# Designs tried in a protein design run: peptides against a protein of PDB entry 3PUK. Part 210

Target 1, 227 residues: chain A of PDB entry 3PUK
Amino acid sequence: ERGLKSVVWRKIKTAVFDDCRKEGEWKIMLLDEFTTKLLSSCCKMTDLLEEGITVIENIYKNREPVRQMKALYFISPTPKSVDCFLRDFGSKSEKKYKAAYIYFTDFCPDSLFNKIKASCSKSIRRCKEINISFIPQESQVYTLDVPDAFYYCYSPDPSNASRKEVVMEAMAEQIVTVCATLDENPGVRYKSKPLDNASKLAQLVEKKLEDYYKIDEKGLIKGKTQS

## One batch from the design tools (peptide; made by RFdiffusion4, then SolubleMPNN)

Design b2_p26_8_s1 (from b2_p26_8, 10 letters changed)
Fold by OpenDDE base, seed 1:
Structure b2_p26_8_s1 (fold): chain B 227 residues (1-227), chain A 26 residues (1-26)
Amino acid sequence: as target 1 above (227 residues)
Amino acid sequence: DKEEEEAKKEFEKLEKLREKRKEIEK
């Protein structure tokens, strides 16, 4: 049993592949750095073939147009990934693919969303935010994609205070994505530390969980799950 | 055309969802 890996795969399958599936249609899938790691951690190429993906391409690389095929973008909502997408569809004469299905691993910032809407809206058949921003390792082990998290969170340097808050916020958001993926609303527990990092993170997670389930796509408010 | 209309509907749907989320986060 692959535990968390299986859960993540099922989430991606239902939220992404099943959502855009058309019978008999093959798509090219574009991945960024994060989603490459994510899919590599929870599936095989054969699995992707079964989901109607003929070829996987790196969004950051120069690619030749395949104008007769639709593209599935499974990417992070970052300026780099979005800019690469925009280059693929920003010009009517230079579209690399027939159309785009876009699935973001997290909430897309307004600035990026508006940029996409203004430039490429007519080429997009799907645009969803699926809220998966972690890498599964084992059944209960995952890695957060928050650069320099350890450095800022545990630095005693007061000059890092603002950066620490940003990092903590990002970590909390990603933890919520794990909970969402597992379909749980856990009670947050922590052990206090001298720097109060654990309590701070716990509070952020609790608040974000509350907000998330208020807007649950299923319209359901879940009680606390025993953990 | 049909494809453009579908794209428009897709973005409108997402925008509504995003606005709803923003209101909850206030």
Scores: peptide ipSAE 0.379, ipTM 0.862, DockQ to the pose 0.695
Fold by OpenDDE base, seed 5:
Structure b2_p26_8_s1 (fold): chain B 227 residues (1-227), chain A 26 residues (1-26)
Amino acid sequence: as target 1 above (227 residues)
Amino acid sequence: DKEEEEAKKEFEKLEKLREKRKEIEK
């Protein structure tokens, strides 16, 4: 069985690079903080060159226009990353690149999606949500990208209840993306904790997994696997 | 152009998927 890193790379290759591949065409790839870490964890620069990427740029940095080249945005669906994209294409007369291919690592909120649709419709050639919001560490180990997760989940302060809920939802969503990437519908197992965080998270994961597989592009509803 | 038409179709497809997701979440 292939390690998680190879599985993640295969997912990205199929969902992103193969999807927008054009023979003989080179693209500039724009990454944010998360996707930089993601790609660094599962591929080499030589791999990206083989996929037709000539230059990798940080979306947060000020960049010089390359108006003759198309841009591949592989970014998280966050206000910060989306705002940077909008700055690149918001002005019709001052677009930084020829066109944009956008691949979000997770579901894009309606507010952000609508902003993109309204402002950059003519510049976008692809816009997809590919559901990969985790960093592979080892063959079966991954890291969730949820800021301050430890602090809020274990906080005894009732004032943090709202923040805790948001963190739990985000963690559940990312766990689902791992399962989706591995093509698994696991029976969720957990150890009980005094604050019942594990139980709550398990319930959220089960609910989100059910929703995901119901709307899967393949129309597959998989039974629970033994994981 | 052809690429623009494909982009429109892509957005429409994505919107349909998003709508289906919303329906299931209700």
Scores: peptide ipSAE 0.331, ipTM 0.850, DockQ to the pose 0.882
Fold by OpenDDE base, seed 4:
Structure b2_p26_8_s1 (fold): chain B 227 residues (1-227), chain A 26 residues (1-26)
Amino acid sequence: as target 1 above (227 residues)
Amino acid sequence: DKEEEEAKKEFEKLEKLREKRKEIEK
């Protein structure tokens, strides 16, 4: 099983990340239900950070525009995922991101491909179809529910600084809640981003985790687990 | 815009690749 996961990761790294890699450039990655499970089965967030991904977002969720950043779409060629992509770039005046790199997990049907071509061709810098439609192992995926978190965390506008802090606090709190629920004390790993958001969030999480486990009703200091 | 021009070229390449695949599958 470990071997299969490694093979899958290597394929994704080569076919997706290496293909669109630019030195010093960070991208937002958009995932759907399948690719979320796929990546969760064969990599960690730290691995994605090493590949130049600042944050991963669910394509099905509403997201605020971050017009200065390019987006990497790793999605299934389904009507649902494609429709979400089209919403991001369908309007010239309301493009959510600077440009799109699209990688499909399978052959994209002509109907969907033509729809993309007609509506969003100018926004697409790369479009490829890769053959990786299986999941090596079932994984548990947890998502945080913090509205507009991405927009505020990655906003270059200083006017959003106060809201950014509130959002980060909320995210940190939810992460701690998940850890508590799973009875895990994970080590916090991050790579510095241009806006140093990862470092700030990591510090908040670490502080809250420390506080939680120190005050834990069981009175036991749990060791850090690799997650 | 150089990036847009490159994007168009890449998209055209993909289209050609798709056509070739269809021919092979027949």
Scores: peptide ipSAE 0.369, ipTM 0.856, DockQ to the pose 0.162
Fold by OpenDDE base, seed 2:
Structure b2_p26_8_s1 (fold): chain B 227 residues (1-227), chain A 26 residues (1-26)
Amino acid sequence: as target 1 above (227 residues)
Amino acid sequence: DKEEEEAKKEFEKLEKLREKRKEIEK
């Protein structure tokens, strides 16, 4: 069995690097906090060099313009990351790079998407949603990026119920991205616990998986697989 | 240029996908 890290790397290579690859062209890659961790978990700098990345930069930092080079943005669809992108390309006279290739790790909210389209569309050569919102750890182990998930999911305080639902929704979304990355449509299995969090999460995952495959870019509906 | 046209196509595809998602989520 190949580890989850290799699967994630292959996904990124295919969905991002192969997608925007041009012979003889080097790109600057912009990463945010999440994608920095993601790439660090599944590749080396030498791997990125092989994919035509000359330099990686933190999107949050002030950077000097390199107007002759195209930029590859591999970022999460958050207001912070998107705002940084917009700052790079929001003004014609202030463009930091020649053009942008944008790859989001998850579905971009309409508000952010529309903002990008309205202000920076002419600078964009690619814009895709890859759906990788987890960090691979071990062969089949991964970490979900959901802040305070543990706290809210196991909180006995009823006042946290609404927040708990939001957290579970986020977790479910990320689990779906794992399944998509692994090319699996699992029959969701769970064990009931006193708080029944597993059941609720399982239901959310199942629903989201169904929705995902219904709107798959390839139009493919996969049968249930073992996971 | 060719890249701009490709970008337009990509955006169109993405928009269609996003619309479909919205329909299913309702």
Scores: peptide ipSAE 0.338, ipTM 0.853, DockQ to the pose 0.866

Design b2_p26_8_s2 (from b2_p26_8, 9 letters changed)
Fold by OpenDDE base, seed 5:
Structure b2_p26_8_s2 (fold): chain B 227 residues (1-227), chain A 26 residues (1-26)
Amino acid sequence: as target 1 above (227 residues)
Amino acid sequence: EEEEEKAEEEFKKLEELRKKRKEILK
């Protein structure tokens, strides 16, 4: 059985690189904080070169225009990353690149999607939503990218209740993307904690998994696995 | 012009997919 890193790479190769591949064409790839970590965890620079990527750039940094080249944006659907994209293509006269291929690591909220449509629709050749919102560490180990998750989940301060809920929702969503990537519908298991965080998270995961498999492109509703 | 048309088609397809997803989740 292939390790999680190889599975993730295969998913990215199929969903992103194969989707926008043109023979003999090179692209500039724009990454954000999350996707930089993601790609670093599952591939080498030589792998990216083989996929037609000539240069990797950080989306948050100021970059010089390369107007003759198309750009591949592999980014998270966050306001920060989307705003950076909009700065690159928001002005018709001052576009940084020839065109854009956008691949989001998760579902893009309507608010952000509408902003992109309103300002940059003519510059976008592809816009896809893929489900990879985790970092593979070992063959069966992954890391969730949720800032301050530990602090908010274990905070005794009632004032953090709202933030705790947001964090748990984000964690649940990322766990679902792991399951989707592994093509699993797990029976959720957890250990009880004094704050009942594990139970709440498990409930959120189960709900989101159900929703995901209902809308799966394969139209498959899988039974629970024994993972 | 042709490239712009292709871009619009891509958005249309994505919008349709998003609508279908919303309908299924109702």
Scores: peptide ipSAE 0.319, ipTM 0.844, DockQ to the pose 0.577
Fold by OpenDDE base, seed 3:
Structure b2_p26_8_s2 (fold): chain B 227 residues (1-227), chain A 26 residues (1-26)
Amino acid sequence: as target 1 above (227 residues)
Amino acid sequence: EEEEEKAEEEFKKLEELRKKRKEILK
């Protein structure tokens, strides 16, 4: 059941997206390590698009300025994330975005909060703290260790197509590893909509599973297991 | 300009909430 994920998504939608929503306005969303995992666990890119997010970016990476757009920062209140935010808005000449909406996943320490207030207050249109410090998980769900998977898989930029393929390949390999560890040859099922990424990933997994489970440990052909 | 004013108000509200929370946690 996806009950917990739905609850978490509803909370984020209400606390973050509805809070800063403006009709006809699109925002760039900046995520850190934790919030990337959080959103990946409870929503799809289509959901974010519906909430007025055009693209998502990793706050830790160097990014090109998009000065005509406002930015939505959904980040943890850590020195690393805050420092990255400050780099985006700390200098008048170096502002990467038009303005900032910042939402912390937890209570921001006074030291960090004061630092933000002192340096970037004029650029901040919203600043709120929400209390979501956990990632919803379901039984029999595995988190794969593939860096930037969320960003590349949901990137609207065609230039990331090659990177997306590499990420999918890595994910497929890890899934096969999990299956091998569990001694399962699943009949791969997927939801193809709304994005074709799931279909592509499923195909890769299926091919790799066929290769791996073509012959079992005893040298016999191993059939697929319905799951 | 209106958005900036609202931002300042929200920041003040946040500061108040933070103060209250700090008091509760003491």
Scores: peptide ipSAE 0.322, ipTM 0.841, DockQ to the pose 0.170; fails the geometry check
Fold by OpenDDE base, seed 1:
Structure b2_p26_8_s2 (fold): chain B 227 residues (1-227), chain A 26 residues (1-26)
Amino acid sequence: as target 1 above (227 residues)
Amino acid sequence: EEEEEKAEEEFKKLEELRKKRKEILK
């Protein structure tokens, strides 16, 4: 069973493809490093063709303009990906595509959002933030995309303390996106020493889950699911 | 022009949503 993969694909299909779908219209889809891995993990090229995607392009690569086609950007809200998008639409004379539909895999920081708004707002027909920041492996297995997580979390070097905190925060955020995707509010359980990494991560997850469900678009506060 | 107006409306909608989320989390 492809439980988690199927759930992720279904979410992407409904939140991204169905949201921007127009009958008879084909789009070019732009992916970054994370979303390339994400889609590769849960769908095939044939699936994307069925969703009206004619070509997939890497956002980081130099691309020739296709001005008659609309572009679907499914990207992470990172400076690198956003900068690449801005290069595609930053100048009226240099627009690579007819228009843009942007779907971020997570909340876009204000700094990046404001930058997009200031320079490219007229080219963007759709902009949404979805919560999918993990790679599904199996039905209950997923991979977090947090660079150097192991190094910083388990480094004995005290100079890495601040970086460790940032990494832990990012990991917790991605775990919450898994829960959101599965539509669950799990109770966090762990066995660890007090104030160790596992305990701290669990606390961060718990806090972020609480915050997430406070702002649930459905206005529903879900009770904790027993696991 | 119509397409640009729609684009501006889209951004306005998202911005309002973002503001609302921030307010709830305070």
Scores: peptide ipSAE 0.322, ipTM 0.837, DockQ to the pose 0.486
Fold by OpenDDE base, seed 4:
Structure b2_p26_8_s2 (fold): chain B 227 residues (1-227), chain A 26 residues (1-26)
Amino acid sequence: as target 1 above (227 residues)
Amino acid sequence: EEEEEKAEEEFKKLEELRKKRKEILK
């Protein structure tokens, strides 16, 4: 089945689980709000067990130390998630786990990256930035994790213009992750609305797609594909 | 010690990648 869920799972399996796989090793996996939704949308607990995950923990919750086990952090690059990670490994004497494998769902901002590097570099076995910032709902449907998107995008209040732009940027970023996951560079289609929201979003997506493929590991900008 | 060295190498690689990305996007 070539559903979006399967594609996303395959991407996660390759980019995360296969990347840190060690024979006979079990890991504790730490998830945040987004990655919990992401994994729940595209896999089962049995799938995670097959990938060497013994238990899943919420990064935001207080957890008992399991010092003999390595931890797999699959989290978004947010201050909240990063702060929780830092609490787990920031103290030399109070490490909750043996070591950490960190996989971010998106580009980690410099401020957060530098903070991690400065405090926890010795505890981190792997640190990767993958590009999956969407939730697959159906075979061809995904949802964007952009809070208040509707409110700001359709607000007639000019005071929300800056917020609207931020929201649109976030939406565009997540749409690009879909394209990246599908390995496609689609043409953007939109219907004009009374507000130029669709047009603006389309422009942002097109620009960000271009940027993404410029920095892709293949170093090639793919032509437009029909999706 | 070997594990710490590997950890530092991983961060270095990522940092280099990040720098390259920034340069390309300029």
Scores: peptide ipSAE 0.332, ipTM 0.839, DockQ to the pose 0.607; fails the geometry check

Design b2_p26_8_s3 (from b2_p26_8, 10 letters changed)
Fold by OpenDDE base, seed 2:
Structure b2_p26_8_s3 (fold): chain B 227 residues (1-227), chain A 26 residues (1-26)
Amino acid sequence: as target 1 above (227 residues)
Amino acid sequence: EEEEKKREEELKKLLELREKRKEIEK
């Protein structure tokens, strides 16, 4: 049984590196905060070298142009990361790299996508949305990237109800990404708590799983797998 | 020109996929 780290690495290798690989070509890879943590959790620098990555750079930092090399952006679909990308390719004179391959870790909002399309489309050779928004820790153990999730989920304050719902939605989405990565459609099981958070989350997960497999390009509706 | 066309097609494909997702989520 492969550990979660190996599964995640395999997913990234297939969805990102193999997708943009060209023989004999090296790329600069741009990472944000989340993808830095993600890659650090499931691979080594030597692994990235084998995939044709010469160096990794932080997208948030000011970087020197390397105009002869193509850039691989593996980033979260956030305003901050997108804005940094746009700065790299905003004008012909300001282009830091030869071209861009963009891989988002999750669904990119229309507002951000349209902004990219309108301003930098000529510089983009590839743009894909993959579905990895979690950090593998151990075999079958992962961390959700949802700020203040614990606080809002367990808050008895009714003023946090709307925020709690948003957090629950985000958590459900990330759980689905885990399932997608593992190629599983689990039967959701939970232990109920007084605040009924587990039940609500389970319902959201089930709904999102159904939606995910309905829109799967392969058209494969998988039955529930007991996990 | 051919490369530009391919890039446009790629973005179009992505847009179509996004629209399909939205329709299902409604």
Scores: peptide ipSAE 0.040, ipTM 0.625, DockQ to the pose 0.633; fails the geometry check
Fold by OpenDDE base, seed 1:
Structure b2_p26_8_s3 (fold): chain B 227 residues (1-227), chain A 26 residues (1-26)
Amino acid sequence: as target 1 above (227 residues)
Amino acid sequence: EEEEKKREEELKKLLELREKRKEIEK
Protein backbone atom coordinates (compact mmCIF):
# COMPACT_ATOMS: atom_id res chain seq x y z
CA GLU B 1 0.00 0.00 0.00
CA ARG B 2 1.45 3.33 -1.08
CA GLY B 3 -0.63 5.34 1.35
CA LEU B 4 -0.53 9.00 0.43
CA LYS B 5 0.81 8.29 -3.05
CA SER B 6 -2.18 6.15 -3.86
CA VAL B 7 -4.57 8.74 -2.54
CA VAL B 8 -2.96 11.46 -4.60
CA TRP B 9 -3.03 9.35 -7.73
CA ARG B 10 -6.67 8.52 -7.19
CA LYS B 11 -7.48 12.18 -6.81
CA ILE B 12 -5.64 13.10 -10.00
CA LYS B 13 -7.30 10.27 -11.87
CA THR B 14 -10.74 11.39 -10.80
CA ALA B 15 -10.30 15.13 -10.97
CA VAL B 16 -8.21 15.34 -14.12
CA PHE B 17 -8.18 12.25 -16.29
CA ASP B 18 -11.74 11.08 -15.77
CA ASP B 19 -13.02 14.60 -16.22
CA CYS B 20 -11.66 15.03 -19.73
CA ARG B 21 -11.59 11.43 -20.86
CA LYS B 22 -13.08 10.54 -24.19
CA GLU B 23 -13.16 7.00 -25.37
CA GLY B 24 -10.57 6.26 -28.01
CA GLU B 25 -9.01 9.69 -27.77
CA TRP B 26 -5.35 10.27 -27.02
CA LYS B 27 -4.02 13.50 -25.60
CA ILE B 28 -0.69 15.15 -25.17
CA MET B 29 -0.06 16.08 -21.58
CA LEU B 30 1.87 19.20 -20.69
CA LEU B 31 3.57 19.36 -17.32
CA ASP B 32 5.56 21.96 -15.47
CA GLU B 33 8.24 21.52 -12.85
CA PHE B 34 5.88 20.86 -9.98
CA THR B 35 3.48 18.52 -11.73
CA THR B 36 6.37 16.57 -13.20
CA LYS B 37 7.57 15.87 -9.69
CA LEU B 38 4.05 15.20 -8.50
CA LEU B 39 3.22 12.61 -11.14
CA SER B 40 6.65 11.03 -10.87
CA SER B 41 6.02 10.52 -7.19
CA CYS B 42 2.70 8.75 -7.51
CA CYS B 43 2.47 7.05 -10.91
CA LYS B 44 4.31 5.41 -13.77
CA MET B 45 4.26 6.11 -17.46
CA THR B 46 2.17 3.00 -17.95
CA ASP B 47 -0.47 4.50 -15.69
CA LEU B 48 -0.61 7.59 -17.85
CA LEU B 49 -0.91 5.54 -21.00
CA GLU B 50 -3.92 3.82 -19.51
CA GLU B 51 -5.47 7.23 -19.00
CA GLY B 52 -5.13 8.10 -22.68
CA ILE B 53 -1.90 10.08 -22.53
CA THR B 54 0.30 9.34 -25.51
CA VAL B 55 3.21 11.58 -24.64
CA ILE B 56 4.31 13.93 -21.92
CA GLU B 57 5.86 17.25 -22.80
CA ASN B 58 7.55 19.88 -20.70
CA ILE B 59 5.57 23.08 -20.98
CA TYR B 60 8.71 25.20 -20.64
CA LYS B 61 10.40 23.70 -23.68
CA ASN B 62 9.94 24.61 -27.28
CA ARG B 63 7.61 22.11 -28.84
CA GLU B 64 6.53 21.36 -32.35
CA PRO B 65 2.86 21.79 -33.13
CA VAL B 66 0.65 18.73 -33.10
CA ARG B 67 -2.47 20.41 -34.34
CA GLN B 68 -4.57 17.29 -34.68
CA MET B 69 -4.29 16.40 -31.00
CA LYS B 70 -5.84 17.92 -27.92
CA ALA B 71 -3.61 18.92 -25.05
CA LEU B 72 -4.08 18.28 -21.38
CA TYR B 73 -2.36 20.92 -19.30
CA PHE B 74 -1.74 19.80 -15.76
CA ILE B 75 0.16 22.73 -14.38
CA SER B 76 0.65 24.99 -11.42
CA PRO B 77 -0.96 28.43 -11.57
CA THR B 78 2.33 30.28 -11.94
CA PRO B 79 3.21 33.11 -14.29
CA LYS B 80 5.79 30.96 -16.02
CA SER B 81 3.45 28.05 -16.71
CA VAL B 82 0.59 30.30 -17.73
CA ASP B 83 2.82 32.27 -20.06
CA CYS B 84 3.85 29.06 -21.76
CA PHE B 85 0.22 28.12 -22.19
CA LEU B 86 -0.54 31.53 -23.64
CA ARG B 87 2.21 31.05 -26.18
CA ASP B 88 0.64 27.78 -27.23
CA PHE B 89 -2.80 29.29 -27.85
CA GLY B 90 -2.42 33.06 -27.82
CA SER B 91 -2.85 33.48 -31.56
CA LYS B 92 -4.49 31.48 -34.31
CA SER B 93 -1.21 31.12 -36.12
CA GLU B 94 0.59 29.90 -33.04
CA LYS B 95 -1.85 27.25 -31.89
CA LYS B 96 0.16 24.16 -31.16
CA TYR B 97 -2.73 21.84 -30.40
CA LYS B 98 -6.35 21.34 -31.35
CA ALA B 99 -7.72 22.36 -27.97
CA ALA B 100 -6.75 22.65 -24.34
CA TYR B 101 -7.92 21.10 -21.12
CA ILE B 102 -6.42 23.00 -18.22
CA TYR B 103 -6.18 21.72 -14.69
CA PHE B 104 -4.44 23.87 -12.14
CA THR B 105 -2.99 22.33 -9.02
CA ASP B 106 -4.22 25.25 -6.94
CA PHE B 107 -6.19 28.47 -7.08
CA CYS B 108 -5.28 30.49 -10.13
CA PRO B 109 -4.77 34.16 -9.29
CA ASP B 110 -7.15 36.59 -10.93
CA SER B 111 -4.39 38.26 -12.88
CA LEU B 112 -3.41 35.01 -14.55
CA PHE B 113 -6.94 33.82 -15.02
CA ASN B 114 -7.93 37.07 -16.69
CA LYS B 115 -5.04 36.76 -19.11
CA ILE B 116 -6.20 33.30 -20.08
CA LYS B 117 -9.79 34.40 -20.40
CA ALA B 118 -8.91 37.35 -22.57
CA SER B 119 -6.67 35.57 -25.04
CA CYS B 120 -7.38 31.84 -25.11
CA SER B 121 -11.06 31.31 -24.36
CA LYS B 122 -11.78 29.77 -27.75
CA SER B 123 -9.22 27.05 -27.28
CA ILE B 124 -10.18 25.93 -23.79
CA ARG B 125 -12.52 22.97 -23.38
CA ARG B 126 -12.02 22.66 -19.65
CA CYS B 127 -10.53 24.82 -16.98
CA LYS B 128 -10.51 23.60 -13.41
CA GLU B 129 -8.68 24.26 -10.21
CA ILE B 130 -7.86 21.30 -8.05
CA ASN B 131 -6.18 21.27 -4.66
CA ILE B 132 -2.95 19.32 -4.92
CA SER B 133 -0.05 21.47 -3.81
CA PHE B 134 2.22 18.87 -2.26
CA ILE B 135 4.56 16.05 -3.23
CA PRO B 136 4.01 12.71 -1.55
CA GLN B 137 7.24 11.04 -0.47
CA GLU B 138 5.94 8.26 1.73
CA SER B 139 2.66 7.28 3.33
CA GLN B 140 2.99 9.99 5.92
CA VAL B 141 5.76 12.11 4.44
CA TYR B 142 5.34 14.89 1.93
CA THR B 143 6.92 18.12 0.79
CA LEU B 144 5.16 21.41 0.28
CA ASP B 145 5.41 23.57 -2.81
CA VAL B 146 6.29 26.78 -1.04
CA PRO B 147 9.33 28.49 -2.50
CA ASP B 148 12.03 29.47 -0.05
CA ALA B 149 10.00 28.19 2.86
CA PHE B 150 13.02 26.93 4.71
CA TYR B 151 14.95 30.11 4.19
CA TYR B 152 12.28 32.47 5.43
CA CYS B 153 11.01 30.33 8.28
CA TYR B 154 14.41 29.73 9.77
CA SER B 155 16.15 32.95 8.83
CA PRO B 156 17.43 34.90 11.80
CA ASP B 157 17.21 38.09 9.78
CA PRO B 158 14.48 40.34 11.19
CA SER B 159 13.89 41.81 7.76
CA ASN B 160 12.30 38.52 6.75
CA ALA B 161 9.62 38.61 9.43
CA SER B 162 6.82 39.65 7.09
CA ARG B 163 7.87 37.12 4.48
CA LYS B 164 8.02 34.46 7.14
CA GLU B 165 4.38 34.99 8.01
CA VAL B 166 3.33 34.85 4.38
CA VAL B 167 5.23 31.63 3.87
CA MET B 168 3.73 30.08 6.97
CA GLU B 169 0.25 30.94 5.75
CA ALA B 170 0.99 29.31 2.43
CA MET B 171 2.37 26.22 4.13
CA ALA B 172 -0.65 25.96 6.37
CA GLU B 173 -2.95 26.23 3.39
CA GLN B 174 -1.14 23.44 1.61
CA ILE B 175 -1.26 21.22 4.66
CA VAL B 176 -5.00 21.73 4.73
CA THR B 177 -5.19 20.64 1.12
CA VAL B 178 -3.36 17.46 2.09
CA CYS B 179 -5.89 16.82 4.81
CA ALA B 180 -8.71 17.50 2.40
CA THR B 181 -7.18 15.06 -0.04
CA LEU B 182 -6.96 12.43 2.65
CA ASP B 183 -10.39 13.36 3.98
CA GLU B 184 -9.00 13.55 7.48
CA ASN B 185 -8.89 16.05 10.29
CA PRO B 186 -5.69 15.18 12.09
CA GLY B 187 -4.51 16.32 15.44
CA VAL B 188 -1.52 18.58 15.12
CA ARG B 189 1.67 17.75 16.97
CA TYR B 190 4.84 19.76 17.06
CA LYS B 191 8.11 20.18 18.87
CA SER B 192 8.99 23.54 20.26
CA LYS B 193 11.98 25.25 18.70
CA PRO B 194 13.84 28.39 19.64
CA LEU B 195 12.20 30.40 16.88
CA ASP B 196 8.75 29.06 17.75
CA ASN B 197 8.11 28.38 14.08
CA ALA B 198 6.62 24.97 14.72
CA SER B 199 4.14 26.35 17.20
CA LYS B 200 3.07 29.16 14.91
CA LEU B 201 2.64 26.83 11.98
CA ALA B 202 0.67 24.39 14.08
CA GLN B 203 -1.69 27.12 15.19
CA LEU B 204 -2.22 28.25 11.64
CA VAL B 205 -2.92 24.71 10.50
CA GLU B 206 -5.38 24.10 13.30
CA LYS B 207 -7.23 27.28 12.56
CA LYS B 208 -7.41 26.62 8.86
CA LEU B 209 -8.51 23.04 9.38
CA GLU B 210 -11.27 24.19 11.63
CA ASP B 211 -12.42 26.71 9.09
CA TYR B 212 -12.26 24.21 6.27
CA TYR B 213 -14.33 21.54 7.93
CA LYS B 214 -16.89 23.99 9.19
CA ILE B 215 -17.56 25.03 5.63
CA ASP B 216 -17.10 21.65 3.98
CA GLU B 217 -19.45 20.54 1.21
CA LYS B 218 -21.34 18.26 3.53
CA GLY B 219 -21.78 20.81 6.24
CA LEU B 220 -20.47 18.26 8.70
CA ILE B 221 -17.83 18.81 11.29
CA LYS B 222 -15.51 15.85 11.19
CA GLY B 223 -13.96 14.69 14.40
CA LYS B 224 -10.24 14.58 14.86
CA THR B 225 -8.62 11.48 13.44
CA GLN B 226 -5.52 9.84 14.78
CA SER B 227 -2.63 10.06 12.44
CA GLU A 1 -16.88 30.48 0.18
CA GLU A 2 -17.69 33.68 -1.65
CA GLU A 3 -14.38 33.62 -3.43
CA GLU A 4 -14.91 30.05 -4.51
CA LYS A 5 -18.34 30.85 -5.86
CA LYS A 6 -16.94 33.80 -7.72
CA ARG A 7 -14.28 31.62 -9.28
CA GLU A 8 -16.83 29.07 -10.35
CA GLU A 9 -18.86 31.79 -11.96
CA GLU A 10 -15.85 33.07 -13.80
CA LEU A 11 -15.03 29.63 -15.10
CA LYS A 12 -18.60 29.20 -16.19
CA LYS A 13 -18.47 32.49 -18.03
CA LEU A 14 -15.28 31.39 -19.71
CA LEU A 15 -16.97 28.28 -21.00
CA GLU A 16 -20.03 30.18 -22.10
CA LEU A 17 -17.88 32.56 -24.05
CA ARG A 18 -16.30 29.65 -25.84
CA GLU A 19 -19.65 28.22 -26.79
CA LYS A 20 -20.92 31.54 -28.06
CA ARG A 21 -17.91 31.92 -30.26
CA LYS A 22 -18.42 28.48 -31.72
CA GLU A 23 -21.93 29.41 -32.65
CA ILE A 24 -20.81 32.56 -34.39
CA GLU A 25 -18.22 30.70 -36.43
CA LYS A 26 -20.80 28.32 -37.71
Scores: peptide ipSAE 0.100, ipTM 0.679, DockQ to the pose 0.041
Fold by OpenDDE base, seed 5:
Structure b2_p26_8_s3 (fold): chain B 227 residues (1-227), chain A 26 residues (1-26)
Amino acid sequence: as target 1 above (227 residues)
Amino acid sequence: EEEEKKREEELKKLLELREKRKEIEK
C-alpha cells in the first residue's frame, strides 16, 4: 500500500537531498505545514538523518539562530512560508543560518520570487521548484493541496463560479504533477459527483496530461498507462 | 515548456546575482 509513498520519497531524495548533499555536512531543515505532512507521510526521522539533516524546525515558529549551519528550506511557495524565510535572511546582522537551500513544492509566483531576489539572493545557494503538491495516502491514493477545494467545488452559489474554475485548474495541475512523478500517462476514470465536478475535472486532467506529455522533457509522447 | 524555461532562467539569474555579490564582498 506504499507504492506512491515510495515514489514520493524517492522524488524528494533525488530532487532535494541529493541535490544539496555535501559529504560530512549537516543541515537544519525548515518545514511548513504542508511539507511536514508530506515528509511524515513518506519517511522517518532516521531517513532524514541519513540524508544529512540534523534537526527539523517549523518555519512558522520562533527559532534560535544557528549561524554556523546551512539551512534547507523545503517549503510551499506561499506568502506565509516565504515571509518566514525572508525574516530569517532579510538582515545581514540577523541571519539565522549560514546559507539557504530553497526547494519549493510547486511553482513559486513571480511576486514571491521577486521578493526573495530583492532581499535574500546573496544567502541562497540553491533555489528550485520540485512540483510535489500532494500527500500520498496509499499506494494509489493521494490528497491534493488545494485550498477550500470542497467548498468551492460544491458551492451552489453562481457567484463562486470563477473561484471554482481556479480550484479545478489547480487540482488538475497537481494531478498532472502526480503523473509526472510516477512517469505515467493514465487513462482518466471518474465517478460522477452531485454537481458533475468529476467530469469537469477529468476533462481538465486529460487536456493537461496531453499537453504535458507532448512537451515533456524527454520529448516523447507517451501512450496511456494503467494506474 | 516556454514557461519552464523562463523560470529556470530566472532561478539561474538569482544564483548569478548571489555569486556577484559574494565577489564584491571579498
Scores: peptide ipSAE 0.044, ipTM 0.595, DockQ to the pose 0.042
Fold by OpenDDE base, seed 3:
Structure b2_p26_8_s3 (fold): chain B 227 residues (1-227), chain A 26 residues (1-26)
Amino acid sequence: as target 1 above (227 residues)
Amino acid sequence: EEEEKKREEELKKLLELREKRKEIEK
């Protein structure tokens, strides 16, 4: 059984596809590196067709305009992905698509968001942040998408201390997104190792979980759930 | 025009939510 994959798909279906669905309307979906992996891990092309997606395109590639169709951007909030979006809609005369629905996999930095707002706001029909920054592997297993995490977390070089902290923060954030996706606030368990990285990560996760639920849609703090 | 205004409001709300989160993290 692939329980986590099903949960992730359900989340995407509800938060993205159902949110922008119009009867009889087909959209082009733009994906980046992360979201390509994400969708590949939890759905099939037939599933996307059922959700009104006619074709999937790589946002990084130079694509031919399809001006009569609306585009669904399911992308990470990175400069690279945002820049590609801006190229699609930044010029009024060279819009690649009729309109854009943007769904970020995580919180978009203000700097990037402001760029979008300033240049492309009129072309955007939806802009939402969904909290899915992990790849489901098995029923209860997920993979964090943090580049060079292993290298920095286990580096004995003190010069990498700052990078290690950044990586741990990113990992903690992604773990929180898993919890958000599952709508759970789990207790954190870890095994202590000589470098005590697990303990530090656990503390970061706990802190971020608290912050997340403080600002949730209902303004409620959920109790700890054993999962 | 009404749809455009609605879209702008949505973007504004999203920005506000992100700002609130940053304030809590500080």
Scores: peptide ipSAE 0.102, ipTM 0.691, DockQ to the pose 0.641; fails the geometry check

